# Ledger of designs, part 56: peptides against a protein of PDB entry 8HF1

Target 1, 320 residues: chain A of PDB entry 8HF1
Amino acid sequence: NVMLYATKPTEVMVSFPHQEQVLTVTRLISAEIEKFYVSLDLMNIGVQPIRRSKSLQCLRDPSKKSFVKQLFNDFLYQMKEYGIYAASIAIISLIVEFDIKRRQAETLSVKLMHRTALTLCEKIRHLLVQKLQDMTYDDDDDNVNTEEVIMNFSTPKVQRFLMSLKVSFADKDPKDICCLVFVERRYTCKCIYGLLLNYIQSTPELRNVLTPQFMVGRNNISPDFESVLERKWQKSAIQQFRDGNANLMICSSVLEEGIDVQACNHVFILDPVKTFNMYVQSKGRARTTEAKFVLFTADKEREKTIQQIYQYRKAHNDIA

## One batch from the design tools (peptide; made by RFdiffusion4, then SolubleMPNN)

Design b2_p13_3_s4 (from b2_p13_3, 7 letters changed)
Fold by OpenDDE base, seed 2:
Structure b2_p13_3_s4 (fold): chain B 320 residues (1-320), chain A 13 residues (1-13)
Amino acid sequence: as target 1 above (320 residues)
Amino acid sequence: GPIEPLKEIELEP
């Protein structure tokens, strides 16, 4: 029981300025997604052929459009919360997902729906990459993956996170590092993983120090839709982290899934702590003698965040 | 502009 271990990690709060990155490109992308939603609502995808019970029949068509909208809503969230560089990575995940769904489509209408979503994703990718290239003055896609471009096109939260990683781990022995990064959403794990790969490769002080992996939470809503590939990836990522072949793990709901992750010396909470259980469980992974538990907060939310953490500490001490 | 330096606050135990 993670709650019973009196882990006393050093709790650190990193503040970041609340800057709304109002970029013209983000407004354009949002408007293109809104136009797409109008078109998607007008699409007749027809009644899908019944392979199973009548009760699943009425839910199939709304579920497919709903899934498409969910992916774009998650993308919009990632673009807002992590910035346009992270969004350039996130859009690739949508392209892959919609291409899989397009290939798996049993009807022409569903195939066309996913093709239209793909066309929008490619347009969004082009808009994002073009905006990243505006800083490099070079048309080479490889030149957009520099530390400078990553930092400039990341939100203040992500900038502070990357700075905190650099300060914490520059030129350290990779064997002495066991780091967890908690994020709220499943899709954020892949996005932040891709961002970290590029950042670590572009940062000499981290290139041979940090080896990231990611673990996406099991979709408890539809275990039947979890691809065999995703399950294989999760097992491989956990094993690499246990074996020390990876020393940084990005995760969303690992603790809720009962995935046993080793004791870590660093735990970063990239997204706001929304629940007492998330606080206790994530903090309970920072178990080494010099463990750090790092929280990120906007300057405007600092006092509220501190009060919430003290409430969680009190509640934890009252149960322990 | 230059990214502001990292500001870490240790939360009192």
Scores: peptide ipSAE 0.365, ipTM 0.870, DockQ to the pose 0.108
Fold by OpenDDE base, seed 3:
Structure b2_p13_3_s4 (fold): chain B 320 residues (1-320), chain A 13 residues (1-13)
Amino acid sequence: as target 1 above (320 residues)
Amino acid sequence: GPIEPLKEIELEP
């Protein structure tokens, strides 16, 4: 029962300016995805075979079109919430997924649909990389992974998160660090992981201090759709974090449902706390005497966030 | 006990 021992972590709120940096490139990418959706709706891919799950719930395999739209919608969300640099990493995950689905396509029409999606992802990647290079005098692709480029092409929320990591962990012993980072969406875990790998390599004070991993929670709806590879990777990532080979773990909100991770000394909530359960479960991982629980809020939402946290604290104290 | 106030930090860029 995680509720019984009210660990009293120090709760910290970090404010960030609400800057809607509307870049021309983000508008262009959004317009290209909208044009693609119109073309996708006109594609005839035939009747999809209903995969009968052996369990009594006929989970209708989501239409192959709806899955393509979901991946692009999740990409658009990541670009808006985390910035262009995070989007340049997120698009690579879409390229990999659509290439796998193109190779596994049972019909020519489905193969062509995934090929068209892949071609759009390659165009989006090129537009993002060109925009990252606009700040580098050198046309070399390797020069876009600097601390400066990462910071300049990240949202104010991500900037304050990276600064909070640098201030909290610069020149510390890796063994004294047990950090969790919570994000709302599954695909954000991998995107923020890739961003942190590049940021840590570009930041001398963190290179030998932080070793990140990520964990995507189990899709409770169908363990059968998780590839054997994804399950093996999740087990390996958890074991590396338990063994101290990784000291920072990026988690989606699905970890609230019972993955036993160690007692941590730092918990960062990168996305807004939307539920009481999310607050209790994430805070309940900060179990050391000097544990910190760090939240991020836009200046415009500061008062609303404070009131919501006080309501959650009161409700938690009434149950504990 | 009294709800401890939330610590606020403004990090300057």
Scores: peptide ipSAE 0.336, ipTM 0.846, DockQ to the pose 0.782
Fold by OpenDDE base, seed 1:
Structure b2_p13_3_s4 (fold): chain B 320 residues (1-320), chain A 13 residues (1-13)
Amino acid sequence: as target 1 above (320 residues)
Amino acid sequence: GPIEPLKEIELEP
């Protein structure tokens, strides 16, 4: 039980300027998604023939349109919260998902819906990559994955996170590092993982120092919807982290789901701590004597965040 | 513009 250990990590708060990334490309992408939602609402996917099989009631699930919208809303969130570089990685997850759903489509109408979504994702990917290339002299796709491009096209929060990693881990022995990075959303794990891979590869001081992995919580949806591949990946990633073959783990609210992650010396909370449980569980992973628990906050929200942390500390001490 | 330096504060115990 994570609550039973009075962990006293050093709690650090990293502030970042609140900058609304007002990029023309982000506005264009948002407008294209909004136009797509209008078109999606007009799509008649529900007139699937009542094949008398009980399994085909799932074909009429209005959840199919809602799921498409959820993925694009999650993408828009990631683009806003992490920046256009992170968005260029996040869109690939949507492309993969919509291609799977297109191939699995049992009806032409559902196939067309996922194809239209996929076509939009490819357009968005092109717009993002084109914008990343504005800083490169060469049209080479590899040139968009530099430290400079990553930093310039990331939000201030992500910039501070990357700077904090560099300061914390530059030229350290990989064996001395056990780092957790908590994010709020499932899809953010993959996005930040891809970003970190590129950043580490482009940062000599972190190359061969940090080996990232990611784990995604079990969907609150039936374990039947978790692909066998995702479960295998999750088990492998956790095992690599336990064995020290990976020393940085990106995770969502997975700790609530009974995944026992080892004690770490660094815990980064990239997204706002929204619940007492998230605070206690994440902080409870920073268990070494020199453990650091790092929070990120916008300058405007600093005082509110501090007060919230003190409230959580008090509540934790009242239970302990 | 130049990325502002890392601003870390230790939260009091």
Scores: peptide ipSAE 0.342, ipTM 0.864, DockQ to the pose 0.091
Fold by OpenDDE base, seed 4:
Structure b2_p13_3_s4 (fold): chain B 320 residues (1-320), chain A 13 residues (1-13)
Amino acid sequence: as target 1 above (320 residues)
Amino acid sequence: GPIEPLKEIELEP
């Protein structure tokens, strides 16, 4: 049951220019991933033993190759939607995941496949970091985490999001803030979390104001494959947000499953609202008297986005 | 280039 909350937050739309940052580095990275896909299709990994998952839930993707392609496709999406800086954080998550899969490989051929993917991720990381360093006179990797570098290598959407956070929360009492940030994809939660940590650390007006956390959805594919670490992290992150030890939560559609999150005063929708349920559930978290519900839209999609929100608002009022 | 200022539009209730 979608709990239709009669919430009347102030709805705000932030527009951003549709600039495809066609950087040479993004073209190079995309071309290297496409070359890798051709190589991956030619790899003989043998017949994989069907792990008898005790759960009869068909693994959506039993192919170890398709899982590798999914991770790189999610990376390409993050690079396109959030920019080069976000991509430099996202690639680290792929490195960690492929290293774990390489160590867990039951066959030499699967081990070599994950090693080749890992080598590509290290090349991509180097290309991204080198591009971030083009703005720094110092060859020190730590100097790429400045407000200026983050802003210049982020998409217009992310730039407007960071500006909206700064305007909304500069020099406020952290106790007065209860903020949700909704994103579409599970992997985006970790990427935006890492970006926000670095941005907050580089922004004096936010450094002692915002404490971010992220919540990753339960892996609907198999609860048995959720690392004990991920489940512990999720429980800890939710508890920190409930206790007020974190005041900004990055989450995906997970709030649909009845996670009781406190009434929030700010809800940011960083990605497009694709469903009526997502609109109602995310808006239904903005429950305080002066709550804000903030949407981001490209200038070219502004009219279409406005009409879609008015349709959802009308449909919500017709059911309430 | 200079990042354009934040443009917020309140959606009418």
Scores: peptide ipSAE 0.367, ipTM 0.873, DockQ to the pose 0.092

Design b2_p13_4_s1 (from b2_p13_4, 6 letters changed)
Fold by OpenDDE base, seed 2:
Structure b2_p13_4_s1 (fold): chain B 320 residues (1-320), chain A 13 residues (1-13)
Amino acid sequence: as target 1 above (320 residues)
Amino acid sequence: MEIEPLEEIELEL
């Protein structure tokens, strides 16, 4: 019961300017996705065989279209919340997913649907990469994975997060670091992981200091082959973090669901704390001496965030 | 119990 531990981490709030990166490329991408949704709704994917239903009735599977829309909505969220650089990583995950689904497609119509989604992802990837390259002055080193490019194409929240990592961990012994990064959405774990890999590789002071891992929330909906691989990967990532082979773990609500990790000295909450349970469970991981619990807030939401944290503190103290 | 204020950090770019 995490609530019973008298965890007194230092609670830190990092403010960031509320700046929406309303780039032309972001508007174009959003418009292309919306056009694709209209086209997707018009697609006849036919009647899909139900593998596990005792009824021989083939149903139209709206879940396949819904899943495609979910992935693009999740991408749009990442692009908005984390920026264009994070979106360039997120789109690769969609490409991989749609290619898997295209290969697994039992019907030509479903195969075509996933192919069309994949083609859109490739177009989006091209638009994102071009925009990242527009800031690289050197024609010869198309390395869009520099600290500068990452920072310039990240949202103020992500910029402050990366700076907080640099300030907190520059030139430290990797063994002294046990860091958790909480994000709201499971797909964000992989996106932020990819961003951190590139950032750490581009930042000399963090090279060989931070070794990130991520945890993806279990998809309870389909016990398919993917769920076995995901479960194996999650176990490996947790084990690497326990063994000290990784010292930064990016996770969603999975740790709230009773995955036990070691006591951490740093807990970052990258996304807004939406629930008292999230507050208690995440804060309850910051259990070492001098542990820090770091929150990020937009300047406009500062007062609201402070009041919410004080309410959660009060509620926690009333139960303790 | 006095609620200790949040430590506020502004990171400059």
Scores: peptide ipSAE 0.320, ipTM 0.822, DockQ to the pose 0.783
Fold by OpenDDE base, seed 3:
Structure b2_p13_4_s1 (fold): chain B 320 residues (1-320), chain A 13 residues (1-13)
Amino acid sequence: as target 1 above (320 residues)
Amino acid sequence: MEIEPLEEIELEL
């Protein structure tokens, strides 16, 4: 009986300074979104026919206004947690979504609502790009995608994550890399993917080493056309990662949904581990020899994070 | 079973 001692991954905690980036541009953007919410609440878009139950004439806020507020709230979260550079990528996704919803609008009032949201996104994009250009001598839009600009306009958490990738993977063989990056929110997957594409392209030591992909969890909301495209994208991204055509995969709650990915040598947890299930599922992917499981913590939350990980280790050993 | 300490890394800019 060769007891296959399942090699436990090395658990690493990277600390970062807690810096509230109080930039004038972030305050201005937040204030413009708040003004837009007041305007949005005053908009009459008519009664939306709820396709399901006959019984409750509750004047629920039309699902279309709630969706617009959700997208801007998710954008504000990305700007706060990942920085201005990540926000400049996140806003492009909102522009695309609101332009699609504007074209698909069944009424003039709904079309106007999505047009007003789109105009705000274009203003926000201009404010973000202008702030990124303050560090560049040349007015060329392509100059905002340098390693220096990405690092300077990223939060301390994202800076330490990018440095950890550079230290871990500089000049390595792409075939020896199987990396997972876990994030809490689905919109973060696409935002961090866009950031990593630009960072890898600007970093010579990583350009031919890392090939990123992203995977979004299943929307529990209705099998609309968006869900078919998302399912096709997920299948393609998983297949590229299995075939070795991609060696870094950005995931949200994908493992909780029963999507199986191969055993990896690196697992990065970019956002705080909030649940025992997230800890076990993500750590359970770091199964190769010498596998690393890397966590990020703010200095002020260090002791609390250590205590929480030790509680999760104890609970995991009690069920194993 | 003793809980092994976390490896801690400080990356400086």
Scores: peptide ipSAE 0.322, ipTM 0.822, DockQ to the pose 0.802
Fold by OpenDDE base, seed 4:
Structure b2_p13_4_s1 (fold): chain B 320 residues (1-320), chain A 13 residues (1-13)
Amino acid sequence: as target 1 above (320 residues)
Amino acid sequence: MEIEPLEEIELEL
């Protein structure tokens, strides 16, 4: 019962400028994905035998096309919301998934579909990496993982998040840190984890201070479809965070009832708080004395965000 | 209960 402990963390709102990165590369990538969707709709994959899994609700499209489109739509969202640096990490997760699906394909048509998706992901990866390299004036250092490159190719939201981590945790004792980072989407957890690993490694003040981990919520798709490896990883990540071997945990908003995470001193909400339940559950993890609950808002949405938080505070005080 | 104002931080790049 997270609701019963009315811990009063300090609620902080960090504003960021609404900059749409009008990069030519972002437009080119979006156009290539749209062109791929037209080609995908024309592909004859045949009727796949519906394996009647007992979970009737999420019948994967028998064509498997909807799953391919979902992964690219999640990638486009990450590129828009977090920037092209985060997108360069996110695309690797698509490459891995489409390679697995290509190898598991029961038909030549399904194998070809996943191969075409994989070829597009490799093209997108090259376009992103080339754009990250365009700022390295020195032809000799292929290292796109500098603090400068990460900051310049991240959205204002991600820039303010990284700065907030640096200001909050520079040169602190790792044992005094228990940080949660909430994101909306499952795939964002791994993307932001990869970004944070590179940022922490490029930032001397954080290298020996922050040890990140990520946790994806249980799939709403039956526990039978989660790989044994994913379940082992989740258990290991939670245990490392409980043992203090990791002090920053990235998690999706699916802290559904049952993930026992310790009391944290910092909670960052990287994506907009869409529900009262998300507000109460995430805020309810900031339980230490002087705990901080940090929100990020675009300047254009500042007033709307403030009003929404005040409504949630009022509703929480009326129930508590 | 008075709703305490939200603390606002502007971080400069």
Scores: peptide ipSAE 0.327, ipTM 0.829, DockQ to the pose 0.802
Fold by OpenDDE base, seed 5:
Structure b2_p13_4_s1 (fold): chain B 320 residues (1-320), chain A 13 residues (1-13)
Amino acid sequence: as target 1 above (320 residues)
Amino acid sequence: MEIEPLEEIELEL
């Protein structure tokens, strides 16, 4: 029970300015998604026969429209919370997912729906990449992955996170690093992983220092969606982190699933701590001597965040 | 038990 160890990591709060990135491209993308939702609502996909699978598979929307909207809403969240660079990575995951679903489509109407979603994703990808290229003199797709482009097209939260990694780990021995990064949403793990790979590759001081991995919680909603490959990959990723072949793990809610990871010297909470359980479980992984537990807060939410952390500390001390 | 203040860091760009 992780609650039984009075781990006293140094708790650090990194403040970041609340900037509404009002980019014309983000407005255009949002408007194209809303226009797509109107068209999607008008699509007659027919009443798909409810396959009574004998397993308690959650009643998926027989129209499959809700899932399409969920993926685009998840993308809009990534774009807002992490910036347009992170969105350029996130959109690739949507393209892959809709292409799989298009190939698996049992009806022409469902196939067409996923095709229209793919066409929109490719348009969004083009708009994002074009905007990243506005800072590069060369039209080469590889030039959009520079430290400068990543930083300029990331939200203040992500900028402060990347700076915190650079300050914390520049030119360190990889063996001295055991880092966890907690995010709220499962799809954020892969997005931040892709961002970190590009950032580490473009940052000499972190190159060969940080080896990231990611892990998503088990999809309790459908074991059928986790490809055998994804489950094998998750098992490999956690094993690489246990064996020290990876020294930074990005995870979502994974501690609620009782995943046993080693004691870490750094724990970053990239998204707001919403529950006492999340606070205790994530903090409880920072168990080494001089372990750091790093939180990120917008300046406007600083006071609220401080009060919440003090309440959690008090509640934790009353149970210990 | 006194609650130690959070260490606050402002990283400048």
Scores: peptide ipSAE 0.333, ipTM 0.833, DockQ to the pose 0.792

Design b2_p13_4_s2 (from b2_p13_4, 7 letters changed)
Fold by OpenDDE base, seed 2:
Order: structure tokens, then C-alpha cells, then sequence
Structure b2_p13_4_s2 (fold): chain B 320 residues (1-320), chain A 13 residues (1-13)
């Protein structure tokens, strides 16, 4: 039981200014996605071929449109919570997914639906990349991956997270680092992973110090080929982290799924702690004597966050 | 047991 044997890590709260970065580009992207949803609702994708039991038939067409909307809603969340730079990485994941679904499409109508979604993703990518380039005054795609561009196009939360990594790990020995980063949503793991790769590469103090990996929860409801590749990748990522070939692991609900990761000296909670179980399980990974458990809060939510953590501490002490 | 206060860090940019 993680509760009984956890050392008490130092609990740290990092505050960040509540800035709604309402950029014109984010409004344009949101409006293009909403227009696409109207178009998507009007698309006749037809009745999909009956290879499985009658109960799955009526749910297939809504599920395909629903999945497309889910991916764009997930993207909109990433853009809002992590910023334009993170969104430029997140959109690539949508492009890959819609290209896979386009190639796997059994009907021309479904193929066209995924092609239309893909075309929108490419338009969004261009809008994001153009906005990143507008700051660099350089047309070279490599120049958008600087520490400055990453910081300037990240939300205050992500800025404080990146600064916390730099302050915590600059010029340290990679072997002395075991860091977990918890995020709420599965797709955020890939987005933050891509952001961290670029940030670490652009930050001299971190490029030879931090080796990130990510792991995504096993929502293997679908026995599809994608689930096999994902399982192989998760197994490899966990093994690299156990072997010390990776020293920073980005996790979603992985602890709830019983994936055992080693004891860590740093645990970052990038997203709000929503449940007592998440608090205890994530905190319970910070098991070294000098372990830090770091959470992030907007200034406006500071008092609420403090009270919530004190409630969780009390509840944890009453069970321990 | 005294609830140890959260260490609060403000990182200025």
C-alpha cells in the first residue's frame, strides 16, 4: 500500500499569474473548429459495413464523428492549458491520427471525413507555426524551437513548470534524477513530451541532464493494431525509465492502472489535483528522503488549492 | 501534528 511506506516529501506550491492569453490566432483556430463541427454534423458518412453484432451498428457512425470531435476538443484544451507552442506539437498528433484513420477507412465517405479533418489540422498547423515565426523574424522552422519561443508561447503554468525544471536540474548528474510529471489527460503526455524534448534541446543546462519519456494509460478498450503498438511503446518507455536511460517520465492516470514506477526524488503535478487518490498516489511516488512534490496553482486559485491540499493531508494522516 | 505549511515559490520571469 503506497500510503503506509511513503516518506513525507517536501510539498511545494508554485504560483503563476492567471493570464488568459487570448491571442487572435487562438480565436481564429477555435472558430475554424466550430465551423468544421457544423460541417461534420451535415456529413453523411453512411451506414458502416456490418461485421459485428447488431448492437454495435447504430453506435458506429456517431462514434466516428464523436472521435473526430473528441480529438479537436482535446486539442483546444491543450492550446488553452499549455499555450500555442504546445498546440503546435499537439496538432501533429491529430494529423498522424487522422492520416491513420483516413488510410484505414473502409468507405469513401469516412475517408473523406478524415481527409477534411486532416485538411483542417494542416490549416491549424500553418496558423500556429506562422504565429511562432512572427516572433523569430526567421523563416527557418528550426528557429521556432528556441527556449525563448517555447517560453513566450507557453501558458504561465507551463512557463513556471519549465523554470522549475531548470532551477531543479540545471547541470545535475542525470543518474541522481528520477522525476515524474503527472498530467490529467492522456493526450497531454505526448504534447508535454514533445515540448520538453524541444525545451531540453534548446536549454544547454538541461540537454545532457534530462532524458524525458512519457507513458499513457492503458485505455485498451479497442483491440486494434494501434493498441499493440501503444502497449509495446509503453513497455519500452517504462523499461527505459527503470534502466535509467530516461530520468523524467510524464504520466497520466498510470498509477490508477497499477503501473509500478520506481521511487522518485521529484514529482511534479502539472494539472490540478482533482482527487484524494491522485494526491496520495502521486505524492507516494516521491519516496526519497529529499523528495519534492511540486504542484502548480494560479494566483486566483491559491487559497482554494492550499485548503484542498490541507484537507488531503488531514485525510491522509487519519488513514495512515 | 502541525500541518507544515506548503513551501510557496514565486518564480519571476
Amino acid sequence: as target 1 above (320 residues)
Amino acid sequence: AEIEPLEEIELDL
Scores: peptide ipSAE 0.336, ipTM 0.833, DockQ to the pose 0.774
Fold by OpenDDE base, seed 1:
Structure b2_p13_4_s2 (fold): chain B 320 residues (1-320), chain A 13 residues (1-13)
Amino acid sequence: as target 1 above (320 residues)
Amino acid sequence: AEIEPLEEIELDL
């Protein structure tokens, strides 16, 4: 019962400007995905053999079209919420997934569907990378991974998150840091992990201070879809974090009850706290005496966020 | 118990 440890971390709210900077590239990418959805709906993929895999998900998506749409919708969300730099990393995860699905395709129609999706992902990747290169003098791929490019092509939320890390951890002893970063979506963990690796590598004050890892919550729906590789990675990442070989862990908010993450001194909530349970569970990881629980809010949502946190605090105190 | 106010930080770029 995580409720029994009424740790009172310092709760911090970081405000950021609501900038709807809809870049022309993001509009173009969204329009290309919408055109792809129209073409995808017209594709006759035939009756997929219902693999009697006991997973309810294989029964729900007989065409595998909904999974393709879900990945692109998750990409569009990441591009909107984290910016085009994060999107350039997120699209690689889609490329990898669609290439795997293309190779695993049992029918020519399914193979063609995943190939078309992959071709779109490559086009999107080129559009994103080209836009990142607009700030670089040299066409070298390494030049797009600078602190400046990362900051300029990140959303205000991500900018404030990166600044909060820099201010909190610059030139500190790595042993004194135990940081959790909570994100809502599974795919966001990998995206923000890749972003943080590049940011830390480009930021001298953090390069030898922060060692990030990521963990994805178990999808309740199918332990069978976790590749043996993903399960090994998660176990290794958790172990590295326990051993102090990693001091920053990115987690999806779907941390099931029972991942014993050690007491942390910093907990960042990068995405909005949608539920009381998420508030209690995430806050309950900030267990040191000087622990910080950091939230991010758009200025437009500041009052609503404050009221919601006070409601959660009240509800937590009434149960404790 | 009075609910302690949130610490608010504005980080300028």
Scores: peptide ipSAE 0.338, ipTM 0.834, DockQ to the pose 0.788
Fold by OpenDDE base, seed 3:
Structure b2_p13_4_s2 (fold): chain B 320 residues (1-320), chain A 13 residues (1-13)
Amino acid sequence: as target 1 above (320 residues)
Amino acid sequence: AEIEPLEEIELDL
C-alpha cells in the first residue's frame, strides 16, 4: 500500500510595511460621515408599518437607520484596509443601494433619509475621484484606472497582493489557473472584484490570463432578503468558475457554508486569519500537487501571525 | 513531527 502522502499545500507568508497613511481626504470623509450620523440620529422617520411577513417582524424603526450606519461603517473599513482606490469603487455600491432604498421608500421621511445618505455618497465619490486625478499629469487623460494609480492609492497589503498575482500568473495559460481569494467581509468581495477588473485590464501580462468572479456569503439574518438577482448571480458565478470560464474567485465566508468548489492550485488570504475554521477550510481548497496557500501579514504582526499559524497547524494535525 | 517553517517572501516595490 503506497500511502499516497496527500501533498500538503506550500504555505507562504508575504510581509508588508505597516503604514498608517492618514491622508487629508480620508480625514475629511470620516468627518463628513460623523456629521451625517449626528444629523441621522436627529431625524424622526416615524413608526414603520409592520409588514405582515413572519420573518420581517424584527425590522422595526431602529433597523433602517442602523442599516444606513452599517453601510457607511463598512465603507470606512474598506477605505482604511484597502485604500482610496478601493474606496472609490466601494462608494458606487452604496450609491446603488441608497438609490434603490430611496425609490422603495414607503414614507416621505424614509425617502428623505435615503436621499440625504445618497447626496453624501455622491460628495464622497467626488472627493475620492478628485484625489485619484491629482497624480495624472495630463489634464486630458481622465483614466484613473491605470496600474500606477491603482498601486499608488492602494494600501501596502493590497499592493503586495497585486504584485503576488502578477509574479504568480504573468503570461501563464489561463486553463492551468484555479485561484481563490478570501476576504473577511461580504462587501469587500465586490470592491476587490472591481479593483481586480481594472488592474487586470491595465496589466498586459494578466489581461488574457485572469478572469475574475466573486461570491457573496449568505446573509445570516435571512436568506429571504437576498434578492432573486443576487442568488441568480451567485449561481452563475459558481457555474462559470466550475466550467473554467472564470479562473479567479473572490470569496467571503461562502466556502465555509459548504459550497462545492473544485480543488484549487492557489489560495490567497487577503485578510487576517481570525479562526481555526477559516484556516482549515481555506487551506483545504488548495489540493493540487503544487498548490500554494498565501497569507499576508504586517511586519509588526509577523511573529504573532507565525505563532497563530503554528497553533492552527498543530490543532489540525491532532484532529486529522 | 517537526512543524515545517513558513516560507517567507518579501516583495520589493
Scores: peptide ipSAE 0.334, ipTM 0.833, DockQ to the pose 0.797
Fold by OpenDDE base, seed 5:
Structure b2_p13_4_s2 (fold): chain B 320 residues (1-320), chain A 13 residues (1-13)
Amino acid sequence: as target 1 above (320 residues)
Amino acid sequence: AEIEPLEEIELDL
């Protein structure tokens, strides 16, 4: 039995400066969301009818209020971790979701709750777009999607990620590229996808080189919350990536054991590697002879990240 | 097996 020594990918760590640029606009947005939570707690939305199945109920009865708070908390996280430009894309996803929930509302009180959340999202969108326009001479919405605006309103982590893509893939043949980008959160996939579309369009060296797609992991909490449309879209995105119609795939969670994806030559981990399983499974997708496995770390967490990766590498070598 | 060091890249803006 010739153990085909699976060629171990080259592991690369990209450092970025820990700069907490606390912008006035981010403080204002956070304060408006906190005021909204106080008003939301005072809203009478009625008692939700306890439908019969006790075990599925504890998971299905997130108070309609807790779901609204979760979406705004996820937005605040994305604004902090990825920057104002990414937040301007993320807020559109909240607008769409609250408009759907407003239309599906069975009661006037629930309809009003989602309408109030939607009104706050439109205010946040305006504040974000206005801040992006401060760098543009023209009032046209299209001028906020330049490489310069994207870079200046992105966090140091996202800046280094975009630069790493440009350096790695500028003027390459699209056929020679098979790239995975791993992120922690489901909503981050769509946010980073929208950011990458605009960045690739504004960057001539990448415009005909990178074709991104995204895929959200299966929601382990409830397969019933996955719309039939989301499941169809995920299958289509995976198929486009298999067929070579897309060469960059953004994924939340590891492509668990049930998603057969081709051998990739680049794997980027945009968020911190929190588990040994995430390390092994993401690294195990970088299977080509010259494959790269790229990590991002803040300078302050550099030593801790190195030690953690060496521990994971040792544990992986002891099992393999 | 010796643990090969991570390749470290600093990208300047």
Scores: peptide ipSAE 0.334, ipTM 0.834, DockQ to the pose 0.791

